# Peptides against a protein of PDB entry 5TUV: the designs that were tried, part 3

Target 1, 107 residues: chain A of PDB entry 5TUV
Amino acid sequence: KEVIDRLRYLKAEIEDLELKERELDQQKLWLQQSIKNVMDDSINNRFSYVTHEDICNCFNGDTLLAIQAPSGTQLEVPIPEMGQNGQKKYQINLKSHSGPIHVLLIN
Target 2, 107 residues: chain B of PDB entry 5TUV
Amino acid sequence: AQECQNLEVERQRRLERIKQKQSQLQELILQQIAFKNLVQRNRHAEQQASRPPPPNSVIHLPFIIVNTSKKTVIDCSISNDKFEYLFNFDNTFEIHDDIEVLKRMGM

## One batch from the design tools (peptide; aimed at target 1 I79 Y90, target 2 D97)

Design b1_p8_6_s3 (made by RFdiffusion4, then SolubleMPNN; from b1_p8_6, 4 letters changed)
Fold by OpenDDE base, seed 2:
Structure b1_p8_6_s3 (fold): chain B 107 residues (1-107), chain C 107 residues (1-107), chain A 8 residues (1-8)
Amino acid sequence: as target 1 above (107 residues)
Amino acid sequence: as target 2 above (107 residues)
Amino acid sequence: MIKKFFEK
């Protein structure tokens, strides 16, 4: 009897958890759409920027590149491999299909 | 007994997924708040200055930041149409999205 | 140091 009751309890709890998970999934979708709508708003878009100073303050002492690219631009970072001279290669490959990529040196 | 144990494992797995999804939702909310704060900041700044920032002095979202040591040598190959960029670094680098930058800015 | 190369 005790085992049967425990099984029934666990099955009921799992069912409740399934409902909760589906609710969270739906909330995520709505929130993502909300964020997109806010960002795509013409007025918000006009003011959706950071300054060079903002970036510099976030990464003091480093060389900084800011990359602006059209949506859908592919970014690839190959696994570092040894070069011909024994130097490890670190690479970034960017490829756009819809427009030019813009790169700025911040500092 | 074995069935009970299996269901307990399943219950725990679902609880962990739910916790992760709740955390992800919270993160999305924070992203939206950060964006709204950014827009508000910039609106206020432009109102006080009575003019927009100079062209090329700001970086519009979306963007990514590549940071590396000041000592790092960066080679960049660019296609004529600027659709393709190939970066080579002689040392390690980091890539950060605009969301992370906003976090570092305290937005 | 950043070096830029333009390719076709």
Scores: peptide ipSAE 0.037, ipTM 0.892, DockQ to the pose 0.038
OpenDDE base, seeds 1, 3, 4, 5: peptide ipSAE 0.035, 0.035, 0.035, 0.036; ipTM 0.892, 0.891, 0.892, 0.894

Design b1_p8_6_s4 (made by RFdiffusion4, then SolubleMPNN; from b1_p8_6, 5 letters changed)
Fold by OpenDDE base, seed 3:
Structure b1_p8_6_s4 (fold): chain B 107 residues (1-107), chain C 107 residues (1-107), chain A 8 residues (1-8)
Amino acid sequence: as target 1 above (107 residues)
Amino acid sequence: as target 2 above (107 residues)
Amino acid sequence: MIKIFIEE
């Protein structure tokens, strides 16, 4: 009897969890669309930038590169492997399909 | 019972997914707030200065930041149309998206 | 140091 009652409870809870998960999925979709609309607005787009000072305040003691690329640009970071000279190879590969990529040295 | 155990496993799996989705939703909300705050900051700054910043003095979204040691040697190959970039580092590096930067800025 | 090469 205890097992049967536990089964009923678990099944009911799982149904509730399924509903909750679907609700969260819907909320995510709407929020993503909202963000897209805000960012695509012409006025907002004009002011969608950070300064060199902003970046420098976020990081210190490093070489900093800012890479501006169109949305959808492919970013590949291969697993580090040994190079021909015996050193590990650390790489970043970028491929844009919709516009040029711009790289800035921040510091 | 085996059925009870199976349902408990399923329940736990669903709970974990819901937890992850809740976290992701919260991050999206923060992203939208950060973006709006950024736009407001920049609009106010330009109004006070009575001019927009120079084109090469700011970094427009979307962007990523690559940071590495000042001792790291970076080789970059760029296509003539600037659609393809290949970066080679002789040491480790970190990549940060614009969302993380806005968070670090306190937006 | 950063070295940039542009492909023609």
Scores: peptide ipSAE 0.144, ipTM 0.892, DockQ to the pose 0.038
OpenDDE base, seeds 1, 2, 4, 5: peptide ipSAE 0.136, 0.134, 0.139, 0.125; ipTM 0.892, 0.891, 0.893, 0.894

Design b1_p8_7 (made by RFdiffusion4)
Pose (drawn by RFdiffusion4):
Parts: sequence; C-alpha cells; structure tokens
Structure b1_p8_7 (pose): chain A 104 residues (1-83, 87-107), chain B 106 residues (1-49, 51-107), chain P 8 residues (1-8)
Amino acid sequence: KEVIDRLRYLKAEIEDLELKERELDQQKLWLQQSIKNVMDDSINNRFSYVTHEDICNCFNGDTLLAIQAPSGTQLEVPIPEMGQKKYQINLKSHSGPIHVLLIN
Amino acid sequence: AQECQNLEVERQRRLERIKQKQSQLQELILQQIAFKNLVQRNRHAEQQARPPPPNSVIHLPFIIVNTSKKTVIDCSISNDKFEYLFNFDNTFEIHDDIEVLKRMGM
Amino acid sequence: EPFKKTLE
C-alpha cells in the first residue's frame, strides 16, 4: 500500500530528527553554561554596562525608563483590563534592590 | 491510516521546533560575542577617560521601558516584601538588554 | 494571559 510505507519512511526519518534535537539540546545547554561563566568573571562584570548615549541612539524620542535588577528577578505584566484601563508592571526581586534610571 | 496522519503532523512539528532551536542557538552565540565586544569597548573608553556609578551607566541585566512623554509613571512599594509596582495611564513597551546590544551593533 | 518574564 501507499500508506504503509509512507509510514516506514516517515518512521525512518524522525529518529534522525530525534537525534538532531538531542544534539541541539546538549549544544544549547552548555552554550548557556559558557555564557553564564563569562558574565560572572569579576573583570567582565566590571565592564558589563551601557551609557545614556547608547540608549538614546536606539530609542528615538519619548520618555525612557531604565530598570536594573539582579538576575532571576521576575517581571509580571497583567492584561490591560478596565476597572480606566490598567497598564502596570509587577516586579519581584528577592536577591537585592532595584535601580531605576530616568533617561533623558 | 490515522497513524499516518499523526506522524506527518508530528514530523512537521519536530521540524518546526528543531529549526527554531537552531535559531536561538546562533542568537545565543551572537549574545556572547556582543557581550565580549561590549566589555572590550568599555575598557578602551576607560583608557581615554572613570564614569561615576549611579549616573551615565546601566549595569546588566536591565530592561528599558518606553512610553509617551505625556504618560505619567508611578512607582509603588507596599507592605509585602520583594515587590515593586509601576503604573502607567497609557500604553508602554519593554525592551531587553539583548536587543539594545543588537541595536548598538555589538 | 498575563505576561511573565525572568531577567537573565
């Protein structure tokens, strides 16, 4: 039949696709780990910053609010319901205080 | 028969997913070289100049909140711990550290 | 659904 070996063929490709994903899952997990190791060198943390000019060049006009918090800080944004609509940002930081810079 | 329809749908799924994973994989690589160059760029600027800590500098990780000039922004801290509440009377946008690093080149 | 994000 046309269908029974449309199966054997498809069932012979997915393992290549399955192993390709396993490989891609391993590559991503120790690429992420190599990224974590670089952003926590003490020397590299010293220069892991951006200036006002950089932010102004990438955001034309308007009011810009820069919010800095430690890693793992959670940011929750509810739906714009009505109650006047509500546009709000819920910020939860357990590892430390947050720093807010008003960009001009 | 329906074991044929199930695997064709599953195949495309795996394909569409494996493709997106290869995309975020190179994005993660781009994230590292952009971070490395950003660090190298700041070191070079410090040899021609040190900028003060609370001003003119934003440390990673961070977010950028963009809204209209006529928008009022309120900041509230309550009795509950480890909580921050920002209110806007109008719409806003949130951008990440990764995107700003891309917009500036590397 | 609410939007949720974690800073990394």

Design b1_p8_7_s1 (made by RFdiffusion4, then SolubleMPNN; from b1_p8_7, 4 letters changed)
Fold by OpenDDE base, seed 2:
Structure b1_p8_7_s1 (fold): chain B 107 residues (1-107), chain C 107 residues (1-107), chain A 8 residues (1-8)
Amino acid sequence: as target 1 above (107 residues)
Amino acid sequence: as target 2 above (107 residues)
Amino acid sequence: GTIKKTLK
């Protein structure tokens, strides 16, 4: 009957969607590895930088800090809490495990 | 039937996940393209200048940009090996990753 | 709570 036919159709479609989702997952992993390989290439790595001008063109009206750190560096930003003097605390914590962190004041 | 309705809900859920994964995949593709374009730009620029840029004039990937008001007071504590940084701000700030910067640069 | 990010 109609309901049975609809059930069969939906089950078949869901099965196709499962295959599609797994395909996308594999493509993502492949592409992520590809990006890593491109960035790790010695020549590409040599030229993988932006300038002060580049940053200034992207932002205006603010003080800008550029923080360069190795891959895998951990960034922590606690949710602002009230400080001792009744002022909210705004904080950034950085921890690198593979190399030094470099900070530049852009403007 | 209830079973039919349940499967239709499941179908829709899977379709949404697939859509999200497709979008994420497209973002990764754009990231790779942007990076390659950046490298090409910098190679060309250095060839024209016949020298690399000054070391403190560029920010190597990966990096983040922190922007805050010109009036914001920033305190920074650094470990001896520069592997750990603690930033304290007396006001709000924004964080932008290198991927976003490359997008804003039009790469 | 804390916002955490790993740089790549």
Scores: peptide ipSAE 0.153, ipTM 0.889, DockQ to the pose 0.933
OpenDDE base, seeds 1, 3, 4, 5: peptide ipSAE 0.134, 0.135, 0.134, 0.127; ipTM 0.891, 0.890, 0.890, 0.890

Design b1_p8_7_s2 (made by RFdiffusion4, then SolubleMPNN; from b1_p8_7, 4 letters changed)
Fold by OpenDDE base, seed 3:
Structure b1_p8_7_s2 (fold): chain B 107 residues (1-107), chain C 107 residues (1-107), chain A 8 residues (1-8)
Amino acid sequence: as target 1 above (107 residues)
Amino acid sequence: as target 2 above (107 residues)
Amino acid sequence: STIKKTLQ
């Protein structure tokens, strides 16, 4: 029956999709390692920066804070809650484990 | 049949995961290209200037950009170990990672 | 829920 044929087709397609997914997972893993190697290179690390001008060209009219911290620094943004004064609290929590955090006011 | 329906649901779920993984892979490729272009730009610029930029004039990766209204009041508290930061805002803000910034820069 | 990320 048509149902039996559909079952066979679906099973075969799912197997093909599983192979495709594994291929993508492997490609992602290799690319991530490649990126890490490039960024960890001493010469590349020396030149891995942006300027104030770069940031100003990307954003317009608002206050801009640049926060630089070591890799692995944890960023937490709680859901806004009502403060004791009846105003919502908007917060950013940063925790670094391997080095200092640097904050720059761009404008 | 119920079995056909179950397999079609599974097929659709796998297709969606594959689509997401393909998108993520493309983003990683763009990230690597952007980083290499950034390094090349900075190396060339420093060679022409015959000096590195002042240390406080650049933002080293990794970083985030916080964008908020000019009217927003920002308070910053630093822990005793200087590795923990708490930012308080009296209004909403946006956070942009370094990858997004590099994209906006056209890298 | 809290947004949590790690700088890479």
Scores: peptide ipSAE 0.380, ipTM 0.902, DockQ to the pose 0.955
OpenDDE base, seeds 1, 2, 4, 5: peptide ipSAE 0.358, 0.359, 0.302, 0.366; ipTM 0.902, 0.900, 0.900, 0.901

Design b1_p8_7_s3 (made by RFdiffusion4, then SolubleMPNN; from b1_p8_7, 5 letters changed)
Fold by OpenDDE base, seed 2:
Structure b1_p8_7_s3 (fold): chain B 107 residues (1-107), chain C 107 residues (1-107), chain A 8 residues (1-8)
Amino acid sequence: as target 1 above (107 residues)
Amino acid sequence: as target 2 above (107 residues)
Amino acid sequence: STIKYTLQ
């Protein structure tokens, strides 16, 4: 009797959690779309940038490449493997489908 | 008893997923706020300067930052239309997205 | 293998 009651309770709770999870999934989708809409707004887009100084303030002591590319640009980073000369090969592959890529070097 | 234990494990798993999704939603909200703050900052700055920033001094979203040692040799191959880039490094590098940069900026 | 990212 007690076990049966516990089973019923747990099953009911799991059903409630399933509903909650689906609600959160929907909220995530709506929020992502909201962010996209805000970023795609013409006025917001005009001012959606960071400065050279902003980047320099975020990082210190290293060489920085700022790579600006359209949304949807594909970035591939192969797992480092030994090259023909015995040194590891580190590389980044970028492919844009909707616009040019802009690169800024920051020292 | 075994069925109860199985359902309790399932309940806990769902609770953890829900917690993670709630955290992710909060992160998205913060991203939206950070972006709005960035736009507001830039609008105010341009109003004060009475001109837009120099073209090569700003990085438009979306972007990524590649961080590597100053001693790292970087080779870059670019397509004629600038839609495809190949970067080769002789040492390790780090990649940071624009969201992380905005966080570091305190937006 | 390759790690893949997409700019958003």
Scores: peptide ipSAE 0.228, ipTM 0.889, DockQ to the pose 0.918
OpenDDE base, seeds 1, 3, 4, 5: peptide ipSAE 0.160, 0.168, 0.162, 0.218; ipTM 0.889, 0.888, 0.889, 0.890

Design b1_p8_7_s4 (made by RFdiffusion4, then SolubleMPNN; from b1_p8_7, 5 letters changed)
Fold by OpenDDE base, seed 2:
Structure b1_p8_7_s4 (fold): chain B 107 residues (1-107), chain C 107 residues (1-107), chain A 8 residues (1-8)
Amino acid sequence: as target 1 above (107 residues)
Amino acid sequence: as target 2 above (107 residues)
Amino acid sequence: STIKKILK
């Protein structure tokens, strides 16, 4: 029957797609590890920075804070809520576990 | 017929996920390239200058950029060891990661 | 709720 043949075809295709998806997942993990290895290299780490000028060229017209923190630093941005004075509160919470956080005022 | 329709929907879902994962892999590749280009740029620049840049003139990866109006009042509470930061803003802000900055820099 | 991210 045509319907039976279609079912068999679709099932086979889905199985192939499952294999492809798992392959992509593995490739992602490998690539992420590769990036980490490149960034953790001592020579690369020495030169892994941007300048004040770089940041200024990317943004204009506003106050810019550059927050340098170790990998794994936790960043929390609460949903703005009404404060005591009827003004919304806008907050950023940072927690590092492996080193100090450094803040630069760019603009 | 209904089973065929169900499998076709499933096939389409998997195809979309695969497409998304392929795109994500491409982004990771671009990130790695951008980082390598950044390192090369900085190495060359320091060679030409015959010295490293001043410590407070550069932002080391990883970092984030906080963008807010020049009129925004920013308050910051810092722990003794600088492992914890609390920022309070009286207005809205935007956050950009280092990956986005490298993209904007054309790396 | 809160938006949570980890710097890498």
Scores: peptide ipSAE 0.134, ipTM 0.891, DockQ to the pose 0.910
OpenDDE base, seeds 1, 3, 4, 5: peptide ipSAE 0.102, 0.133, 0.099, 0.107; ipTM 0.892, 0.892, 0.892, 0.892; seed 4 fails the geometry check

Design b1_p8_8 (made by RFdiffusion4)
Pose (drawn by RFdiffusion4):
Structure b1_p8_8 (pose): chain A 104 residues (1-83, 87-107), chain B 106 residues (1-49, 51-107), chain P 8 residues (1-8)
Amino acid sequence: KEVIDRLRYLKAEIEDLELKERELDQQKLWLQQSIKNVMDDSINNRFSYVTHEDICNCFNGDTLLAIQAPSGTQLEVPIPEMGQKKYQINLKSHSGPIHVLLIN
Amino acid sequence: AQECQNLEVERQRRLERIKQKQSQLQELILQQIAFKNLVQRNRHAEQQARPPPPNSVIHLPFIIVNTSKKTVIDCSISNDKFEYLFNFDNTFEIHDDIEVLKRMGM
Amino acid sequence: SIEKHFEE
């Protein structure tokens, strides 16, 4: 039949696709680990910053609010319901205080 | 027969997912070279100049919140711990450290 | 990194 070996063919491709994903899952997990190791060298943390000019060049006009918090800080944004509509940001920081810079 | 329809849908799924994973994989690589160059760029600027800590500098990780000039922004801290509440009377946008690093080149 | 949660 046309269908029964449409199966055997498809069932012979997905393992190549399955192993390709396993490989891609391993590559991503120790690429992420190599990224964590670089952003926590003490020397590299020293220069891991951006200036006002950089932000202004990438955001034309308006009011800009820069919010800095430690890693793992959670940011929750509810739906714009009505109650006047509510536009809000719920920030939760357990590892430390947050720093807010008003960009001009 | 429906074992044929199930695997063709599953195949495309795996394909569409394996493709997106290869995309975020190179984005992660781009994230690292952008971070390395950003660090190298700041070191070079410090040899021609040190900028003060609370001003003119934003440490990673961070977010950029963009809204209209006529928008009022409120910051509230309550009795509950480890909580921050920002209110806007109008719409806003949130951008990440990764995107700004891309917008500036590397 | 900062973790983001949006309601839908």

Design b1_p8_8_s1 (made by RFdiffusion4, then SolubleMPNN; from b1_p8_8, 4 letters changed)
Fold by OpenDDE base, seed 2:
Structure b1_p8_8_s1 (fold): chain B 107 residues (1-107), chain C 107 residues (1-107), chain A 8 residues (1-8)
Amino acid sequence: as target 1 above (107 residues)
Amino acid sequence: as target 2 above (107 residues)
Amino acid sequence: MIKKFFEK
């Protein structure tokens, strides 16, 4: 009897958890759409920027590149491999299909 | 007994997924708040200055930041149409999205 | 140091 009751309890709890998970999934979708709508708003878009100073303050002492690219631009970072001279290669490959990529040196 | 144990494992797995999804939702909310704060900041700044920032002095979202040591040598190959960029670094680098930058800015 | 190369 005790085992049967425990099984029934666990099955009921799992069912409740399934409902909760589906609710969270739906909330995520709505929130993502909300964020997109806010960002795509013409007025918000006009003011959706950071300054060079903002970036510099976030990464003091480093060389900084800011990359602006059209949506859908592919970014690839190959696994570092040894070069011909024994130097490890670190690479970034960017490829756009819809427009030019813009790169700025911040500092 | 074995069935009970299996269901307990399943219950725990679902609880962990739910916790992760709740955390992800919270993160999305924070992203939206950060964006709204950014827009508000910039609106206020432009109102006080009575003019927009100079062209090329700001970086519009979306963007990514590549940071590396000041000592790092960066080679960049660019296609004529600027659709393709190939970066080579002689040392390690980091890539950060605009969301992370906003976090570092305290937005 | 950043070096830029333009390719076709």
Scores: peptide ipSAE 0.037, ipTM 0.892, DockQ to the pose 0.038
OpenDDE base, seeds 1, 3, 4, 5: peptide ipSAE 0.035, 0.035, 0.035, 0.036; ipTM 0.892, 0.891, 0.892, 0.894

Design b1_p8_8_s2 (made by RFdiffusion4, then SolubleMPNN; from b1_p8_8, 6 letters changed; failed a check: a repeat of another design)
Amino acid sequence: MIKIFKEK

Design b1_p8_8_s3 (made by RFdiffusion4, then SolubleMPNN; from b1_p8_8, 6 letters changed)
Fold by OpenDDE base, seed 3:
Structure b1_p8_8_s3 (fold): chain B 107 residues (1-107), chain C 107 residues (1-107), chain A 8 residues (1-8)
Amino acid sequence: as target 1 above (107 residues)
Amino acid sequence: as target 2 above (107 residues)
Amino acid sequence: MIKIKIEK
C-alpha cells in the first residue's frame, strides 16, 4: 500500500512538473521576442554600443580584441591540437554570410 | 518498486530541466534590462556632448571580446570582403560575449 | 587573403 501511494504521488507530481515546464517555455518565447523587438528598434540600434573605456574597465592586464560581426555569423573554436612545430594550436574561425566583420584592438 | 524508481528518475530529470530553464529565463530578463540601460546611458551621453561618438571609437552590438595574455602572438588572416577571419594564437584565450560584458559593466 | 600579425 505504501508503494501504491508513492506511485500515485509521483505521477501527480510529474504531471505538475510538465505544466510548469510548458509555462517556462512559453515565458521564454515571449521574452525572446520582446528582446528582439527592443534591439531591432531603429533608435535603440543607434545607441546599442560600448566604448573602449567600457571594455578596458571590464578587463585588465591582457590583450583585448573586439570582434563586431553581423548576427548569424558562424564562430568556430576547434579543440586545441598539436601543431606542426610541436605547439598546440589555438584558433578562432569566423564566417559571416550577411556582412563584413570588423576587428578592433582595444589596448 | 521498480516502477517507483523509474518515476523518481523521471521526476529528477524534469526538476533539473526546470531549474535550468528558470536560470535561463532570469538571464534573459537581465539581458533585456542591461540593454535598455545601455541605450539610455548612451543617449544621455550623446545629448550632453551634442554629437555622436566617432565611428571607430565605439563597439556596436553584437560583438565578442577575445581576451589573451599580452605575450600571446596573434596571427589573423582576412578575406578580401572581410567576411571570413582566421585567428591563430600561440597560447590560450578567453571569449566573452556582449551580454557578459554588459554584466561586468554593471548595466 | 591578408595576414596580420598582432603583437602587444
Scores: peptide ipSAE 0.208, ipTM 0.893, DockQ to the pose 0.041
OpenDDE base, seeds 1, 2, 4, 5: peptide ipSAE 0.174, 0.170, 0.180, 0.182; ipTM 0.891, 0.890, 0.892, 0.894; seed 1 fails the geometry check

Design b1_p8_8_s4 (made by RFdiffusion4, then SolubleMPNN; from b1_p8_8, 6 letters changed)
Fold by OpenDDE base, seed 5:
Structure b1_p8_8_s4 (fold): chain B 107 residues (1-107), chain C 107 residues (1-107), chain A 8 residues (1-8)
Amino acid sequence: as target 1 above (107 residues)
Amino acid sequence: as target 2 above (107 residues)
Amino acid sequence: MIIIKKEK
């Protein structure tokens, strides 16, 4: 039947797509490792920074906080809730597991 | 047939995931390129200046940028080991990761 | 990378 043939075709195509997806997953892992290696290189690490000017050029007219923290640091933004004074709570929670967090104010 | 329709939906779902993963790979490539360009820029700049920048004048990767109105009051609570930070804002804010910043910088 | 998790 036509329906049976269509089913067979779809199942085969899905199998092919599964293979393609696995290939992409492996490529992602490889590329991520490559990036990590490049960033962890001693020379690259030494020069892996931006300046205050860089940041100021990207943003205008606001208070800017630059937060430097170790890779893997968790940043959470809770859903705004009403505070004790009736003001909505806008919060950022940061938790580092491997080192201190550094905060710079940029004008 | 219902089964055929179900498989067609599944196929489409997988195709979309594959497309998303392809896009993510492209972004990772761009990130690596941007990082390399950043390192090259900084290395050249320091060579020209014959000295590194002052420690507090640069933001080392990885980092995030938080921008908010100049009128926003920001309170920060820090753990004793400086591994945990709680930021409280009396108004809305925006968060930008280092990847986005590098993009805005044109790296 | 700093992992950003926004609650929705």
Scores: peptide ipSAE 0.300, ipTM 0.901, DockQ to the pose 0.915
OpenDDE base, seeds 1, 2, 3, 4: peptide ipSAE 0.298, 0.290, 0.185, 0.285; ipTM 0.901, 0.899, 0.897, 0.901

## One batch from the design tools (peptide; aimed at target 1 S71 L75, target 2 I95 H96)

Design b1_p9_1 (made by RFdiffusion4)
Pose (drawn by RFdiffusion4):
Structure b1_p9_1 (pose): chain A 104 residues (1-83, 87-107), chain B 106 residues (1-49, 51-107), chain P 9 residues (1-9)
Amino acid sequence: KEVIDRLRYLKAEIEDLELKERELDQQKLWLQQSIKNVMDDSINNRFSYVTHEDICNCFNGDTLLAIQAPSGTQLEVPIPEMGQKKYQINLKSHSGPIHVLLIN
Amino acid sequence: AQECQNLEVERQRRLERIKQKQSQLQELILQQIAFKNLVQRNRHAEQQARPPPPNSVIHLPFIIVNTSKKTVIDCSISNDKFEYLFNFDNTFEIHDDIEVLKRMGM
Amino acid sequence: SRSYGNYSL
C-alpha cells in the first residue's frame, strides 16, 4: 500500500530528527552554562553596563524608564482590563533592591 | 491510516521546533559576542576617561520601559515584601537588555 | 518587545 510505507519512511526520519533535537538540547544547555560563566567573572561584571547615550540612540523620543534588578527577578504584566483600563507592571525581587533610572 | 496522519503532523512539529531551536542557539551565541564586545568597549572608554555609579550607567540585567511623554508613571510599594507595582494611565512597551545590545551593534 | 504575561530577568 501507499500508506504503509509512507509510514516506514516517516518512521525512519523522525529518529534522525529525534537525535538532532537531543544534540540541540545538549548544545543549548552548555551554551547557556558558558554564558553564565562569562557574566559572572568579577572583571566582566565590572564592565557589564550601558550608558544614557546608548539608550537614547536606540529609542527615539518619549519617556524612557530603565529598571535594574538582580537575576531571577520576576516581572508580571496583567491584561489591560477595565475597572479606566489598567496598565501595570508587577515586579518581585527576592535577591535584592531594584534601581530605576529615568532617561532623558 | 490515522497512524499516518498522526506522524505527519508530528513530523512537521518536530521540524518546526528543531528549526526554532537552531535559531535561539545562534542568538545565544550572538548574545555572548555582544556581551564580550560591550565589555571590551567599556574598558577602552575608561582608558580615555571613571563614570559615577548611580548616574550615566545601567548594569545588566535590566529592562527599558517606553511610554508617551504625557503618560503618568506611578511607583507603589506595599506592606507585602519583595513587591513592586508600577502604574501607567496609558499603554507602554518593555524592551530587554539583549535587544538594546543588538540595536547598538554589539 | 514583550507582551502581557509572566517573565523573568

Design b1_p9_1_s1 (made by RFdiffusion4, then SolubleMPNN; from b1_p9_1, 4 letters changed)
Fold by OpenDDE base, seed 5:
Structure b1_p9_1_s1 (fold): chain B 107 residues (1-107), chain C 107 residues (1-107), chain A 9 residues (1-9)
Amino acid sequence: as target 1 above (107 residues)
Amino acid sequence: as target 2 above (107 residues)
Amino acid sequence: SFGVGKYSL
């Protein structure tokens, strides 16, 4: 009887948790759409940028590449493999489907 | 009973997922706030300067930052339409998305 | 971070 009651309780709790999870999923979708709408606004889009100084202040002493690309651009970092010269290959592959990619070197 | 234990494990698994989703929602909210703050900053700055920044002095969202040692040799292959990029590095690098940059900027 | 994988902007 005790085990049966515990099982019933756990099953009911799991069902409640499923409902909670679905609620959170819906909230996420709503918020994502909200963010998209805000970013797609013409005025917001016009001012949606950072400066070279902004980037330099975030990083120190390194070579910095700023890669600007359309939303949905695919970025792939393959597992480093040995090159033909015996050096590990560190690579970034970018593929855009909706527009050109722009690369800036930041001092 | 074994069934009871299995359900308890499942319950805990769901609780952890819910916790993760709640955290993700909070991050999205912070992202939206950061973006709005960025827009406000830039709009105010341009108003004060009475002109927009030079075209190549800013990085428009969405973007990523790649940072590597100043000694790192970087080779870049670009497609004819500039839709595909292949970067080769002779050493390790780090990738940071615009969201992380905005966080580092304190937006 | 140096993360191997597939990402989207």
Scores: peptide ipSAE 0.393, ipTM 0.896, DockQ to the pose 0.882
OpenDDE base, seeds 1, 2, 3, 4: peptide ipSAE 0.386, 0.391, 0.390, 0.384; ipTM 0.897, 0.894, 0.896, 0.896

